# Peptides against a protein of PDB entry 4BOS, part 45

Target 1, 163 residues: chain A of PDB entry 4BOS
Amino acid sequence: PVLTRTVVPADNSCLFTSVYYVVEGGVLNPACAPEMRRLIAQIVASDPDFYSEAILGKTNQEYCDWIKRDDTWGGAIEISILSKFYQCEICVVDTQTVRIDRFGEDAGYTKRVLLIYDGIHYDPLQRNFPDPDTPPLTIFSSNDDIVLVQALELADEARRRRQ
Target 2, 163 residues: chain A of PDB entry 4BOS as posed
Amino acid sequence: PVLTRTVVPADNSALFTSVYYVVEGGVLNPACAPEMRRLIAQIVASDPDFYSEAILGKTNQEYCDWIKRDDTWGGAIEISILSKFYQCEICVVDTQTVRIDRFGEDAGYTKRVLLIYDGIHYDPLQRNFPDPDTPPLTIFSSNDDIVLVQALELADEARRRRQ

## One batch from the design tools (peptide; made by RFdiffusion4, then SolubleMPNN)

Design b1_p15_1_s2 (from b1_p15_1, 8 letters changed)
Fold by OpenDDE base, seed 4:
Structure b1_p15_1_s2 (fold): chain B 163 residues (1-163), chain A 15 residues (1-15)
Amino acid sequence: as target 1 above (163 residues)
Amino acid sequence: LPGTREDIPLKEYKK
């Protein structure tokens, strides 16, 4: 089994497309972003005490309007929200630092999904199997630490290609 | 707090 990335469009919504891909078991749908942006805005708006200016860098309402635009980038706030919404750990391997940031790691989720991030773009990761009749896996056990090692190896190789 | 700049480096690259 080999961990690989599926390159999604760099259309400002790559984070949403990538998350949708992994949580839906490998479904590529670039049109999913508007609904996911609305979901983020709804959750942010529902808790203005937690999602304060200290977290958002702007007022709650301004952030909701901002994230619903079709040209704004999702980031750590969106990942943390989506981790909680989908009840899974979201692991992001960064090719610039060759490290993994784990979102939802303290929540006790049994599932984890993986993204690869290069500082400006997100792609989903999947495990491919030798048997062509076995579809790729995008949802892993939160106890599967081998996939994290494989993600680091993939990120290190990506960094080597860019240097 | 989770998701803030000080806690998560990925936030620094968000536009």
Scores: peptide ipSAE 0.038, ipTM 0.717, DockQ to the pose 0.110
Fold by OpenDDE base, seed 5:
Structure b1_p15_1_s2 (fold): chain B 163 residues (1-163), chain A 15 residues (1-15)
Amino acid sequence: as target 1 above (163 residues)
Amino acid sequence: LPGTREDIPLKEYKK
């Protein structure tokens, strides 16, 4: 089995598209972003004590209006919210540093999904199998550390190609 | 850290 990258559009919503892809088992839907943005805004609005200006860098209301724009980028706050919403660990491998940041790692989730990040763009990762009748896997066991090693290898190769 | 904004500390989101 080989871990591979699926390139999604660089349309300012690549994070949302990538998350949707992995949590839905490999479904590419670039039109999913508006609803995901609304979902995040709803969650943020529901807890202004936690999602404060100190966390958001702007007022709760301003953030909600901002994230619902079609040209604003998702980041750590959005990943954290989506991890909790989908009840899975979201692992992001960075091609610049060859590091994995794990969101939801202490929540006790049994599942993990993987994204690859280059500093400005997110793509989803999937495991391909030699058997052509076995579809690619995007949802892994939270105990599957081999996939994390494979993600690091993939990121390291990407970094080398840029040198 | 990947996905972080300049004004968003990642550690606080993991609370």
Scores: peptide ipSAE 0.039, ipTM 0.718, DockQ to the pose 0.211
Fold by OpenDDE base, seed 1:
Structure b1_p15_1_s2 (fold): chain B 163 residues (1-163), chain A 15 residues (1-15)
Amino acid sequence: as target 1 above (163 residues)
Amino acid sequence: LPGTREDIPLKEYKK
C-alpha cells in the first residue's frame, strides 16, 4: 500500500474539490464547489459572534458573500469549518515546509483525511492497494500515524523535485 | 498554515 495524490483541477476551488474527494471516499467531483461554498457561508452566518471580523478579516456578511464567489480561494478558515462539519481531522501536508498542519486535532475525532498543499494548490491524498479489487482509502484512523509519515515523505519528494 | 496569503488561521483564534 502506497500513499498517492490525485491531481484535481486548478480552478480556484481545489480545496473544496479535494476535501469532497477525501470525505466521500474518493469521489472526484469538481462541480461540488458551489454547494460547499454555500455550506461555508451558512456556517459562518450562523455564528457571527464566533466568526467575527477579527477572525474573518471582513464583516461576517461580507465574508459570506466573498466565499460564495466562484473565483475566491478557500483556506485555513474553510478547512477548520469543514473539519468540524465532517467530524474528522483534516491533515494538510505542505510541500513548501514539509510539515503537516492538523485541523481538528484536539476534537477527539476518530477519522482523519489528508490533503497536500504547495502554497497555491490543494490535492487529495489516498492509499492505493496492490489488490485491484480494493478501492483506494481516503479516510484513515486518527491513530494511523504511518499515513502521516508517508505524507511527509511524499511532500519531501515533491519539494526536492522543485529544488 | 496552508491557505491563501490573506488567510488567518482559525485555530489560532479559537476561544
Scores: peptide ipSAE 0.038, ipTM 0.716, DockQ to the pose 0.244
Fold by OpenDDE base, seed 3:
Structure b1_p15_1_s2 (fold): chain B 163 residues (1-163), chain A 15 residues (1-15)
Amino acid sequence: as target 1 above (163 residues)
Amino acid sequence: LPGTREDIPLKEYKK
């Protein structure tokens, strides 16, 4: 099995598209972004005590309006929220630093998904199998450390190619 | 952290 990258559109919503892809088992749907933005806004709005201005950098309501715009970028806070919502660890391998940032690593989730990040764009990662009848895997065991090694290798190769 | 915004205090958020 080999870990591969699926390039999603660079349309300001690549994070949401990528997360949707991996948590849904490999479904590419760029149109998912509006609903995912709404989902995040709903979660934030539902807990103003936790999602305070100190955490958000703006008022709870201002953040909700901001994240629902179709041209705003998701980042670490959105990944954290999505990790909690989908109850999975989200691992982001960075091609610039060749390191993995793990979100939800202390939550005790049994599943993990992987994204690759280059500083401005997110793409989903998947494991391809030699058997053509076996579909690619996007949801891994949180104990599968091999996939993390493969992700680092993939990121290192991308860095060497300057892509 | 990937996509970190400068207006979000990471230390406080990570508490």
Scores: peptide ipSAE 0.031, ipTM 0.687, DockQ to the pose 0.159

Design b1_p15_1_s3 (from b1_p15_1, 9 letters changed)
Fold by OpenDDE base, seed 5:
Structure b1_p15_1_s3 (fold): chain B 163 residues (1-163), chain A 15 residues (1-15)
Amino acid sequence: as target 1 above (163 residues)
Amino acid sequence: MKGTREDIPLKEYKK
């Protein structure tokens, strides 16, 4: 079994496309972004006390209007929200630092999904199997630390190729 | 199209 990267479009919505891909078991759907943006805006609007200017960098209302644009980028706050919504740990491996940031790690979720991030772009990760009849796996056990090691190896290789 | 690294919003960075 090998952990591999699926390159999704760099259309300002790569985070949403990547998350959708892994939580849906490997479905590439770039058209998913508008609805995911609306979902995030709805969640943020529902809790203005928590999602304050200190977190959002703008007013709650301004953020909701902003995130629903088709050209604005998602980041850590959006990942945190999606982790809670999908009830899974979202692990992001960074190719620049060869580190993994784990979102939702303290929530006790039984599932984890993995993304790879290069500083400007997100892609989803999946495990491919030698048996052609076994489809790629995108949803892992939160106890599967081997997949985290494989993600780090993948990121390290990507970093070395840029040297 | 995506911007360069210098154009990345702060919230795009890891917490």
Scores: peptide ipSAE 0.029, ipTM 0.667, DockQ to the pose 0.245; fails the geometry check
Fold by OpenDDE base, seed 3:
Structure b1_p15_1_s3 (fold): chain B 163 residues (1-163), chain A 15 residues (1-15)
Amino acid sequence: as target 1 above (163 residues)
Amino acid sequence: MKGTREDIPLKEYKK
């Protein structure tokens, strides 16, 4: 089995497309972004005490309006929210630093998904199998440390070729 | 491992 990268469109919603891809088992749907943005806004709006201005950097309402724009970028706070919503660890391997940041690692989730990040773009990662009848795997056990090693290898290779 | 807000992956910085 080999860990591979699926390149999603380099639009302003690559994070949402990538998350949707991995949590849905490998479904590429760039049109998912508007609903994903609305989902995040709904979650934030539902808990203004937790999602305060101190956390969001803007008022709760301002954030909700901002994240629902089709040209705004998601980041760590959105990943954290999506991790909690989908009840899985979201691991992001950075090609610039060759490190993995784990979101939801303290929540006790049994599943993890992986994204690769280059500073301006997110792509999903999947495990491909030699058997063509076995579909790629995007949801891993949170105990599967091999996939993290493979992700670091991908990131290191990407860094070497400046990609 | 999870870094500080300054170190975690993000396209848009948030406090």
Scores: peptide ipSAE 0.032, ipTM 0.669, DockQ to the pose 0.100
Fold by OpenDDE base, seed 2:
Structure b1_p15_1_s3 (fold): chain B 163 residues (1-163), chain A 15 residues (1-15)
Amino acid sequence: as target 1 above (163 residues)
Amino acid sequence: MKGTREDIPLKEYKK
């Protein structure tokens, strides 16, 4: 089994496409972004006390309008929200630092998914199996630390290629 | 044309 990267379009919605890909078991659907954006906006709007200006960097309403635009980038805030919504740990391996940032790590989720991030673009990660009849795996056990090691290896390779 | 967003530290903005 090998951890591999699926390159998604760099269309300003790569985060949403990547998250959708991994949580849906490997479904590439760039058209998912508008609904993903709406989902996040709905969650944020539902709790203005928790999703405060201090957290969002703008008013709750401004954020909701902003995130629903088709040209705004998702980031850590959106990952945190999606982690909670999908009840899974979202692990982001950064190719610039060769480090993994884990979202939802203290929530006790039994599942984890992985993204790779280069400072601008997000892509999903998946485990490919030697058996061609076995589909790639995108949802891992939160106890599977081997996949984290493999993600770091991918990030290190990517970093070396850019240096 | 690609949209822009100010970088935010991933760990610091976990919720």
Scores: peptide ipSAE 0.039, ipTM 0.687, DockQ to the pose 0.601
Fold by OpenDDE base, seed 1:
Structure b1_p15_1_s3 (fold): chain B 163 residues (1-163), chain A 15 residues (1-15)
Amino acid sequence: as target 1 above (163 residues)
Amino acid sequence: MKGTREDIPLKEYKK
């Protein structure tokens, strides 16, 4: 089995598309972003005490309006929220630093999904199998550290290609 | 053109 990336559109919603892809088992749906943005806004709005201006950089309401725009980028806040919502660890491998940022790592989730990030764009990662009848795997055991090693290798190769 | 985005985990901003 080989870990590979699926390139999703660079349409300002790549994070949402990528998360949707991995949590839904490999479904590429660039049209998922509006609903995903609404989900984020709903969760942010539901807890103004936690999602304060100090965390958001703007008022709770302003952030909700901002994230629902079709041209704004999701980031670490969104990943954290989505990790909690989908009850899975979201591991983001960064090609610039060749490091993995793990969201939800302390929550005790049994599942993890992986994204690759280059500072601008997010793509989902999946494990491909040699048997064509076995679909790619996007949801891994949180105990599967081999996939993390493979993700780092993939990111390092990507970085080397740019150097 | 799209610029780079620096992501800081939400956990670093917890009260």
Scores: peptide ipSAE 0.038, ipTM 0.670, DockQ to the pose 0.332

Design b1_p15_1_s4 (from b1_p15_1, 7 letters changed)
Fold by OpenDDE base, seed 4:
Structure b1_p15_1_s4 (fold): chain B 163 residues (1-163), chain A 15 residues (1-15)
Amino acid sequence: as target 1 above (163 residues)
Amino acid sequence: MPGTREDIPLKEYVK
């Protein structure tokens, strides 16, 4: 089994497309972004005390309007929210630092999904199997440390290709 | 502007 990257469109909604891909078991649907953006806005709006200007960098209402635009980029706030919403750990391997940032790691989730990030673009990761009849795996056990090692290897390879 | 990013950077958010 080998961990591989599926390149999704760089259409300002790559984070949402990538998350949707991994949590839905490998379904590529760039059209998922508007609904996911609205989901983020709904959750942000539901707790203005937590999602304050200190966290958002703008008023709660302004952030909700901002994230619902089709040309704004999701980031760490969105990943944190989506981790909690989907009840899974979201692991992001960074190709610039060859480091994995884990969202939801202290929540006790039994599942994890993986994204690869280059500083401006997100792509989903999947495990491919030798058997052509076995579909790729996108949802892993939170105890599967091998997949984290494989993700670091992918990031290191990506970094070498850019050098 | 297309591609506007105003969220907290990943490096700063993740402890």
Scores: peptide ipSAE 0.032, ipTM 0.681, DockQ to the pose 0.465
Fold by OpenDDE base, seed 3:
Structure b1_p15_1_s4 (fold): chain B 163 residues (1-163), chain A 15 residues (1-15)
Amino acid sequence: as target 1 above (163 residues)
Amino acid sequence: MPGTREDIPLKEYVK
């Protein structure tokens, strides 16, 4: 089994496309972004006490309007929200630092998904199997630390290619 | 941290 990267469009919504891909078991649908943005906005709007201006850096309403724009980028806040919504750990391996940022690691989720990030773009990661009849895996056990090692190796290779 | 222009640190956000 080998961990591989699926390149998604660089259309300002790559985070949402990538998350959708991994949580849906490998479904590439760039058109999912508007609904993903609305989902996040709905979650934020539903809990103004938690998602306060102190956390968002803007009013709850301003954030909701902002995230629903088709040209705004998702980041740590959005990943955290999506982790909670999908009840899974979202692990982001950074090709610039060769480090993994784990979202939801303290929530006790049994599942994890992986993204690769280069500072401006997110892509989903998947495990490919030698058996052609076995489809790629995008949802891993939160106990599967081997996949994290493989993600670091993938990021390290990406970094070396840029040097 | 994977961020945006207005990214919030994870530790601060999760706090």
Scores: peptide ipSAE 0.031, ipTM 0.685, DockQ to the pose 0.199
Fold by OpenDDE base, seed 5:
Structure b1_p15_1_s4 (fold): chain B 163 residues (1-163), chain A 15 residues (1-15)
Amino acid sequence: as target 1 above (163 residues)
Amino acid sequence: MPGTREDIPLKEYVK
């Protein structure tokens, strides 16, 4: 089994496309972003005490209007919200530092999904199997640390290619 | 211009 990267469109919604891909078992839907953005805005608006200006960098209302634009980038705040919504750990491997940021790691989720991030663009990761009749896997056990090692190897290779 | 976030570690961005 090999961990591979699926390149999604380099539009401003690559995070949402990538998350949708992995949580839906490998479905590429570039049109999913508008509804994902609205979902996040709804969650943020529902808890203005937690999602304060200190966290958002802007007022709650300003953030909600901002994230619903088609040209604004998602990041850690959006990932944390989506982790809670989908009830899974979201692991992001960074090709710049060869580190994994784990969202939802202390929530007790039994499942994890993986993204790769280069500082600008997000892509989803999947495990391919030698048997062509076995479809790629995007949802892993939260106890599967091998996939994390494979993600680090993939990121390290990407970094070396840029040097 | 597109809205962007600072290029910092994701764990540090979340407060």
Scores: peptide ipSAE 0.031, ipTM 0.673, DockQ to the pose 0.428
Fold by OpenDDE base, seed 2:
Structure b1_p15_1_s4 (fold): chain B 163 residues (1-163), chain A 15 residues (1-15)
Amino acid sequence: as target 1 above (163 residues)
Amino acid sequence: MPGTREDIPLKEYVK
C-alpha cells in the first residue's frame, strides 16, 4: 500500500474540497464548498461565547458572513471546527516544513484523515492498495502511525522537488 | 484568481 495525493482544484475552496474528499471516503466534489461554508458558519454562530472575536479575529457575525463568501480561504480555524464536527483527527502535512500539524489530537478520536498543504493549497491524501478491486482508503485509525510516516515522506519529496 | 486569505496559519494555531 502507498499513500498518494489527489490534486483538487485551486478555486479558493481547496480546503473544503479536500476535507470533504477524505471524510466521505474519497469523493471528489468541488461543489461541496458552499454547503461546508454554511456548516462552519452555522457552528460558529451557535456558540458566540466560544467562537469569540479573540479566536476569530473578527466578530462572530462578521466571520460567518466572511466564511460564506465563495472567494475566502479556510485555514486552521475551519480545520479545527471540521475536526470536531466529523469527530476525527485532521492531520495536515506541510511540504514547506515537512511536519504534521494534528487537529483534534487531544480529543480521543479513533479516526484520522490526512491533508497535504504547501502554504497556499490543500490536497487530500489516500492509501492505494495493490488489489485494484480494493478502493483507496482515506479514513485511518488514529493509531496508524505508518500513514503519518508516509505523509512525511510525500512532503519531503515535494520539498526536494521545489529546491 | 486567489481569494481573500485571512485565516489563522497552521503554525500559529498549533503553537
Scores: peptide ipSAE 0.033, ipTM 0.682, DockQ to the pose 0.476

Design b1_p15_2_s1 (from b1_p15_2, 9 letters changed)
Fold by OpenDDE base, seed 3:
Structure b1_p15_2_s1 (fold): chain B 163 residues (1-163), chain A 15 residues (1-15)
Amino acid sequence: as target 1 above (163 residues)
Amino acid sequence: MAGSREDVPLKEYKK
């Protein structure tokens, strides 16, 4: 099996598209962003005590309005929220540093999904199998450290291509 | 297009 990258559109919603792809088992839907944004806004709005201005950098209401705009983009906080919502570890491998940021690693989730990030763009990762009848896997065991090694290798190759 | 906000970098806002 080989870990591969599925290139999603390079737009302001690539994070949401990528997360949706991996958590839904490999469904590419660039139109999922509005719903994903609203989902995040709903979660943030539901817990103003936790999602405070100190965390958001703006008021709870301002953040909710902001994240629902079609010209804004997510980051670490959105990934953290999505990790909690989908009850899975979200691992982001950075091609610039060849390191993995793990979101939800302390939550005890049994599943993990992987994204690749180059500093401005997110793409989802999947495991392809030799058997053509076996569909690619996007949801891995949280104990599958091999996939993390493969992600690092993929990121390292990407970095070398830019040098 | 940017996939992450500059004011919320992954490495600094990771929990």
Scores: peptide ipSAE 0.032, ipTM 0.693, DockQ to the pose 0.415
Fold by OpenDDE base, seed 1:
Structure b1_p15_2_s1 (fold): chain B 163 residues (1-163), chain A 15 residues (1-15)
Amino acid sequence: as target 1 above (163 residues)
Amino acid sequence: MAGSREDVPLKEYKK
């Protein structure tokens, strides 16, 4: 079994597409973004005390309107929200730093999913199996540290390609 | 893409 990257469109919604891909077991649906953006906005709007201007960098209402635009990018706030919503750890391996940022690591989730990030673009990661009848795995045990090592290897290789 | 890198921070950049 090998960990591989599925390249999703660079259409401003790659984060949402990538998260959707991994949490749905490997379903590529670039059209998922509008609904996911609405989900984020709904959650942000539901807790203005937590999602304050200090966190959002703008008013709660302004952020909700902003994230629902089709040309705005999601980031750490969205990943944190989606981690909580899907009740899984979201691990983001950064190809620039060859580091893994773990979202939801303190929540006690039993599942983790992985994204690869290059500073402007997100892609999902999956484990491929030699058996053609076995679909790729996108949801891993939170105890599976091997997948994290493999993710770092992918990131390091990506970095070397840019050199 | 139309967005900016500043709109896509990881947890170390934006809490």
Scores: peptide ipSAE 0.032, ipTM 0.685, DockQ to the pose 0.449
Fold by OpenDDE base, seed 2:
Structure b1_p15_2_s1 (fold): chain B 163 residues (1-163), chain A 15 residues (1-15)
Amino acid sequence: as target 1 above (163 residues)
Amino acid sequence: MAGSREDVPLKEYKK
Protein backbone atom coordinates (compact mmCIF):
# COMPACT_ATOMS: atom_id res chain seq x y z
CA PRO B 1 0.00 0.00 0.00
CA VAL B 2 1.29 3.41 -1.04
CA LEU B 3 -0.03 6.85 -0.20
CA THR B 4 -0.15 8.98 -3.33
CA ARG B 5 -1.15 12.45 -4.43
CA THR B 6 -3.77 13.34 -7.04
CA VAL B 7 -3.07 16.72 -8.60
CA VAL B 8 -6.23 18.80 -8.94
CA PRO B 9 -6.54 22.00 -10.99
CA ALA B 10 -5.13 25.22 -9.59
CA ASP B 11 -8.32 27.13 -10.33
CA ASN B 12 -8.83 28.96 -7.01
CA SER B 13 -11.03 26.10 -5.79
CA CYS B 14 -8.43 23.40 -5.18
CA LEU B 15 -9.39 23.08 -1.51
CA PHE B 16 -13.01 22.33 -2.31
CA THR B 17 -12.11 19.96 -5.12
CA SER B 18 -9.66 18.16 -2.84
CA VAL B 19 -12.10 17.81 0.04
CA TYR B 20 -14.84 16.61 -2.29
CA TYR B 21 -12.43 14.06 -3.74
CA VAL B 22 -11.51 12.47 -0.42
CA VAL B 23 -14.94 12.53 1.25
CA GLU B 24 -16.59 11.06 -1.85
CA GLY B 25 -14.14 8.18 -2.04
CA GLY B 26 -11.92 9.42 -4.83
CA VAL B 27 -14.22 11.32 -7.16
CA LEU B 28 -12.44 14.05 -9.07
CA ASN B 29 -14.98 16.75 -9.86
CA PRO B 30 -13.56 20.25 -10.37
CA ALA B 31 -17.11 21.48 -10.99
CA CYS B 32 -18.06 20.77 -7.37
CA ALA B 33 -16.69 24.09 -6.09
CA PRO B 34 -19.78 26.30 -6.53
CA GLU B 35 -21.91 23.85 -4.57
CA MET B 36 -19.26 23.47 -1.89
CA ARG B 37 -19.01 27.24 -1.55
CA ARG B 38 -22.78 27.55 -1.23
CA LEU B 39 -22.82 24.80 1.38
CA ILE B 40 -20.26 26.62 3.49
CA ALA B 41 -22.10 29.92 3.12
CA GLN B 42 -25.33 28.24 4.18
CA ILE B 43 -23.74 26.76 7.28
CA VAL B 44 -22.13 30.07 8.22
CA ALA B 45 -25.35 32.01 7.67
CA SER B 46 -27.27 29.54 9.83
CA ASP B 47 -25.28 30.36 12.96
CA PRO B 48 -24.27 34.01 13.11
CA ASP B 49 -23.62 33.77 16.84
CA PHE B 50 -20.89 31.18 16.41
CA TYR B 51 -19.60 32.37 13.05
CA SER B 52 -19.01 35.89 14.28
CA GLU B 53 -16.90 38.64 12.83
CA ALA B 54 -14.18 37.69 15.29
CA ILE B 55 -13.93 34.25 13.71
CA LEU B 56 -14.57 35.21 10.10
CA GLY B 57 -12.55 38.41 9.94
CA LYS B 58 -15.57 40.04 8.34
CA THR B 59 -19.30 40.15 9.01
CA ASN B 60 -21.28 36.96 8.57
CA GLN B 61 -23.02 38.32 5.49
CA GLU B 62 -19.80 39.65 3.99
CA TYR B 63 -18.14 36.28 4.43
CA CYS B 64 -21.02 34.45 2.79
CA ASP B 65 -20.86 36.74 -0.21
CA TRP B 66 -17.09 36.45 -0.32
CA ILE B 67 -16.80 32.67 -0.12
CA LYS B 68 -19.37 32.20 -2.88
CA ARG B 69 -17.18 34.10 -5.34
CA ASP B 70 -15.43 31.77 -7.75
CA ASP B 71 -12.04 33.42 -7.24
CA THR B 72 -11.70 33.38 -3.44
CA TRP B 73 -9.58 30.81 -1.65
CA GLY B 74 -10.61 28.51 1.14
CA GLY B 75 -8.51 27.89 4.20
CA ALA B 76 -8.71 26.88 7.83
CA ILE B 77 -12.23 28.23 8.35
CA GLU B 78 -13.61 26.28 5.42
CA ILE B 79 -11.73 23.12 6.38
CA SER B 80 -13.11 23.34 9.91
CA ILE B 81 -16.63 23.76 8.60
CA LEU B 82 -16.30 20.89 6.17
CA SER B 83 -14.78 18.66 8.84
CA LYS B 84 -17.82 19.22 11.02
CA PHE B 85 -20.25 18.84 8.14
CA TYR B 86 -18.79 15.55 6.93
CA GLN B 87 -18.12 14.36 10.48
CA CYS B 88 -14.52 13.44 9.78
CA GLU B 89 -11.07 14.59 10.76
CA ILE B 90 -9.34 16.48 7.97
CA CYS B 91 -5.56 16.18 8.15
CA VAL B 92 -3.49 18.63 6.12
CA VAL B 93 0.18 17.86 5.63
CA ASP B 94 2.24 20.96 4.82
CA THR B 95 5.13 20.43 2.42
CA GLN B 96 6.82 23.63 3.59
CA THR B 97 7.03 22.63 7.24
CA VAL B 98 6.57 18.84 7.02
CA ARG B 99 3.90 18.96 9.69
CA ILE B 100 0.32 17.80 9.86
CA ASP B 101 -2.46 20.17 10.85
CA ARG B 102 -5.44 18.21 12.12
CA PHE B 103 -8.94 19.67 11.91
CA GLY B 104 -11.65 18.08 14.00
CA GLU B 105 -9.15 16.13 16.07
CA ASP B 106 -11.07 16.88 19.27
CA ALA B 107 -14.49 15.89 17.95
CA GLY B 108 -14.10 12.14 18.34
CA TYR B 109 -14.63 11.28 14.68
CA THR B 110 -13.87 7.72 13.64
CA LYS B 111 -12.77 8.69 10.13
CA ARG B 112 -10.03 10.89 8.71
CA VAL B 113 -9.13 12.19 5.28
CA LEU B 114 -5.86 13.70 4.12
CA LEU B 115 -4.84 16.69 2.03
CA ILE B 116 -1.40 17.92 1.05
CA TYR B 117 -0.72 21.66 1.07
CA ASP B 118 2.21 23.68 -0.26
CA GLY B 119 1.20 27.14 0.93
CA ILE B 120 -0.98 28.06 -2.03
CA HIS B 121 -2.39 24.78 -3.36
CA TYR B 122 -4.27 21.79 -1.93
CA ASP B 123 -4.28 18.27 -3.34
CA PRO B 124 -5.99 15.13 -2.04
CA LEU B 125 -4.18 12.02 -0.87
CA GLN B 126 -5.23 8.41 -1.34
CA ARG B 127 -3.87 4.97 -0.55
CA ASN B 128 -3.24 2.77 -3.57
CA PHE B 129 -3.17 -1.00 -3.37
CA PRO B 130 -1.13 -3.57 -5.29
CA ASP B 131 -4.29 -5.25 -6.53
CA PRO B 132 -5.45 -3.19 -9.50
CA ASP B 133 -9.02 -4.29 -8.86
CA THR B 134 -8.99 -2.69 -5.41
CA PRO B 135 -9.89 0.99 -5.67
CA PRO B 136 -7.82 3.60 -3.85
CA LEU B 137 -8.81 4.46 -0.30
CA THR B 138 -9.41 8.08 0.68
CA ILE B 139 -11.22 7.62 4.00
CA PHE B 140 -9.11 6.20 6.80
CA SER B 141 -9.65 5.18 10.38
CA SER B 142 -8.87 7.95 12.83
CA ASN B 143 -6.71 5.34 14.55
CA ASP B 144 -4.60 4.76 11.43
CA ASP B 145 -1.47 6.64 12.36
CA ILE B 146 0.57 4.88 9.69
CA VAL B 147 -1.15 6.97 7.05
CA LEU B 148 0.00 10.10 8.89
CA VAL B 149 3.59 8.85 8.80
CA GLN B 150 3.23 8.19 5.09
CA ALA B 151 1.85 11.69 4.58
CA LEU B 152 4.85 13.17 6.36
CA GLU B 153 7.14 11.14 4.14
CA LEU B 154 5.42 12.53 1.06
CA ALA B 155 5.73 16.05 2.39
CA ASP B 156 9.40 15.60 3.22
CA GLU B 157 10.13 14.32 -0.26
CA ALA B 158 8.25 17.24 -1.79
CA ARG B 159 10.19 19.70 0.34
CA ARG B 160 13.53 18.18 -0.60
CA ARG B 161 12.69 18.35 -4.28
CA ARG B 162 12.12 22.10 -4.01
CA GLN B 163 15.35 22.80 -2.05
CA MET A 1 -4.95 32.98 -9.88
CA ALA A 2 -6.98 35.35 -7.74
CA GLY A 3 -6.53 35.50 -4.00
CA SER A 4 -3.46 35.14 -1.86
CA ARG A 5 -1.77 32.81 0.58
CA GLU A 6 -3.32 34.72 3.45
CA ASP A 7 -6.72 33.51 2.26
CA VAL A 8 -5.77 29.85 2.67
CA PRO A 9 -4.02 29.55 6.03
CA LEU A 10 -3.66 26.39 8.01
CA LYS A 11 -5.09 26.34 11.50
CA GLU A 12 -1.89 27.50 13.14
CA TYR A 13 -1.72 30.46 10.76
CA LYS A 14 -5.33 31.51 11.16
CA LYS A 15 -5.82 35.16 12.05
Scores: peptide ipSAE 0.028, ipTM 0.653, DockQ to the pose 0.401
Fold by OpenDDE base, seed 5:
Structure b1_p15_2_s1 (fold): chain B 163 residues (1-163), chain A 15 residues (1-15)
Amino acid sequence: as target 1 above (163 residues)
Amino acid sequence: MAGSREDVPLKEYKK
């Protein structure tokens, strides 16, 4: 088994496309972003006490209008929301630092998914198997630390290629 | 046209 990267379009919605890919078991659908943006806006609007200006960097309403644009980038706030929505850990390996940020790690989720991030672009990660009849795996046990090691190795290789 | 770069850093806004 080897962990591999699926390159998704760099269309400002790569985070949403990548999350959708891994939580749906490997379905590439770049058209999923508008609805995911609306979902996030709805969740944020529903809890203005938690999603305050201090958290969002702008007013709740301004954020909701902003995230629904087709050219705005998602980040940690959106990942946190999607982690809660899909009830899974979202692990992001950063190729710049070769570190993994785990979202939802304290929530007690039994599943985790993995993304790779280079500072400006997100891609999904999947485990491929030698048997061609076994489909790639995108949803892992939250106890599977091997996949995290493999993600770090993948990120380290990417970092070395840029040096 | 370049999209918005108001991305939230992972380390600063982890929840």
Scores: peptide ipSAE 0.035, ipTM 0.682, DockQ to the pose 0.557

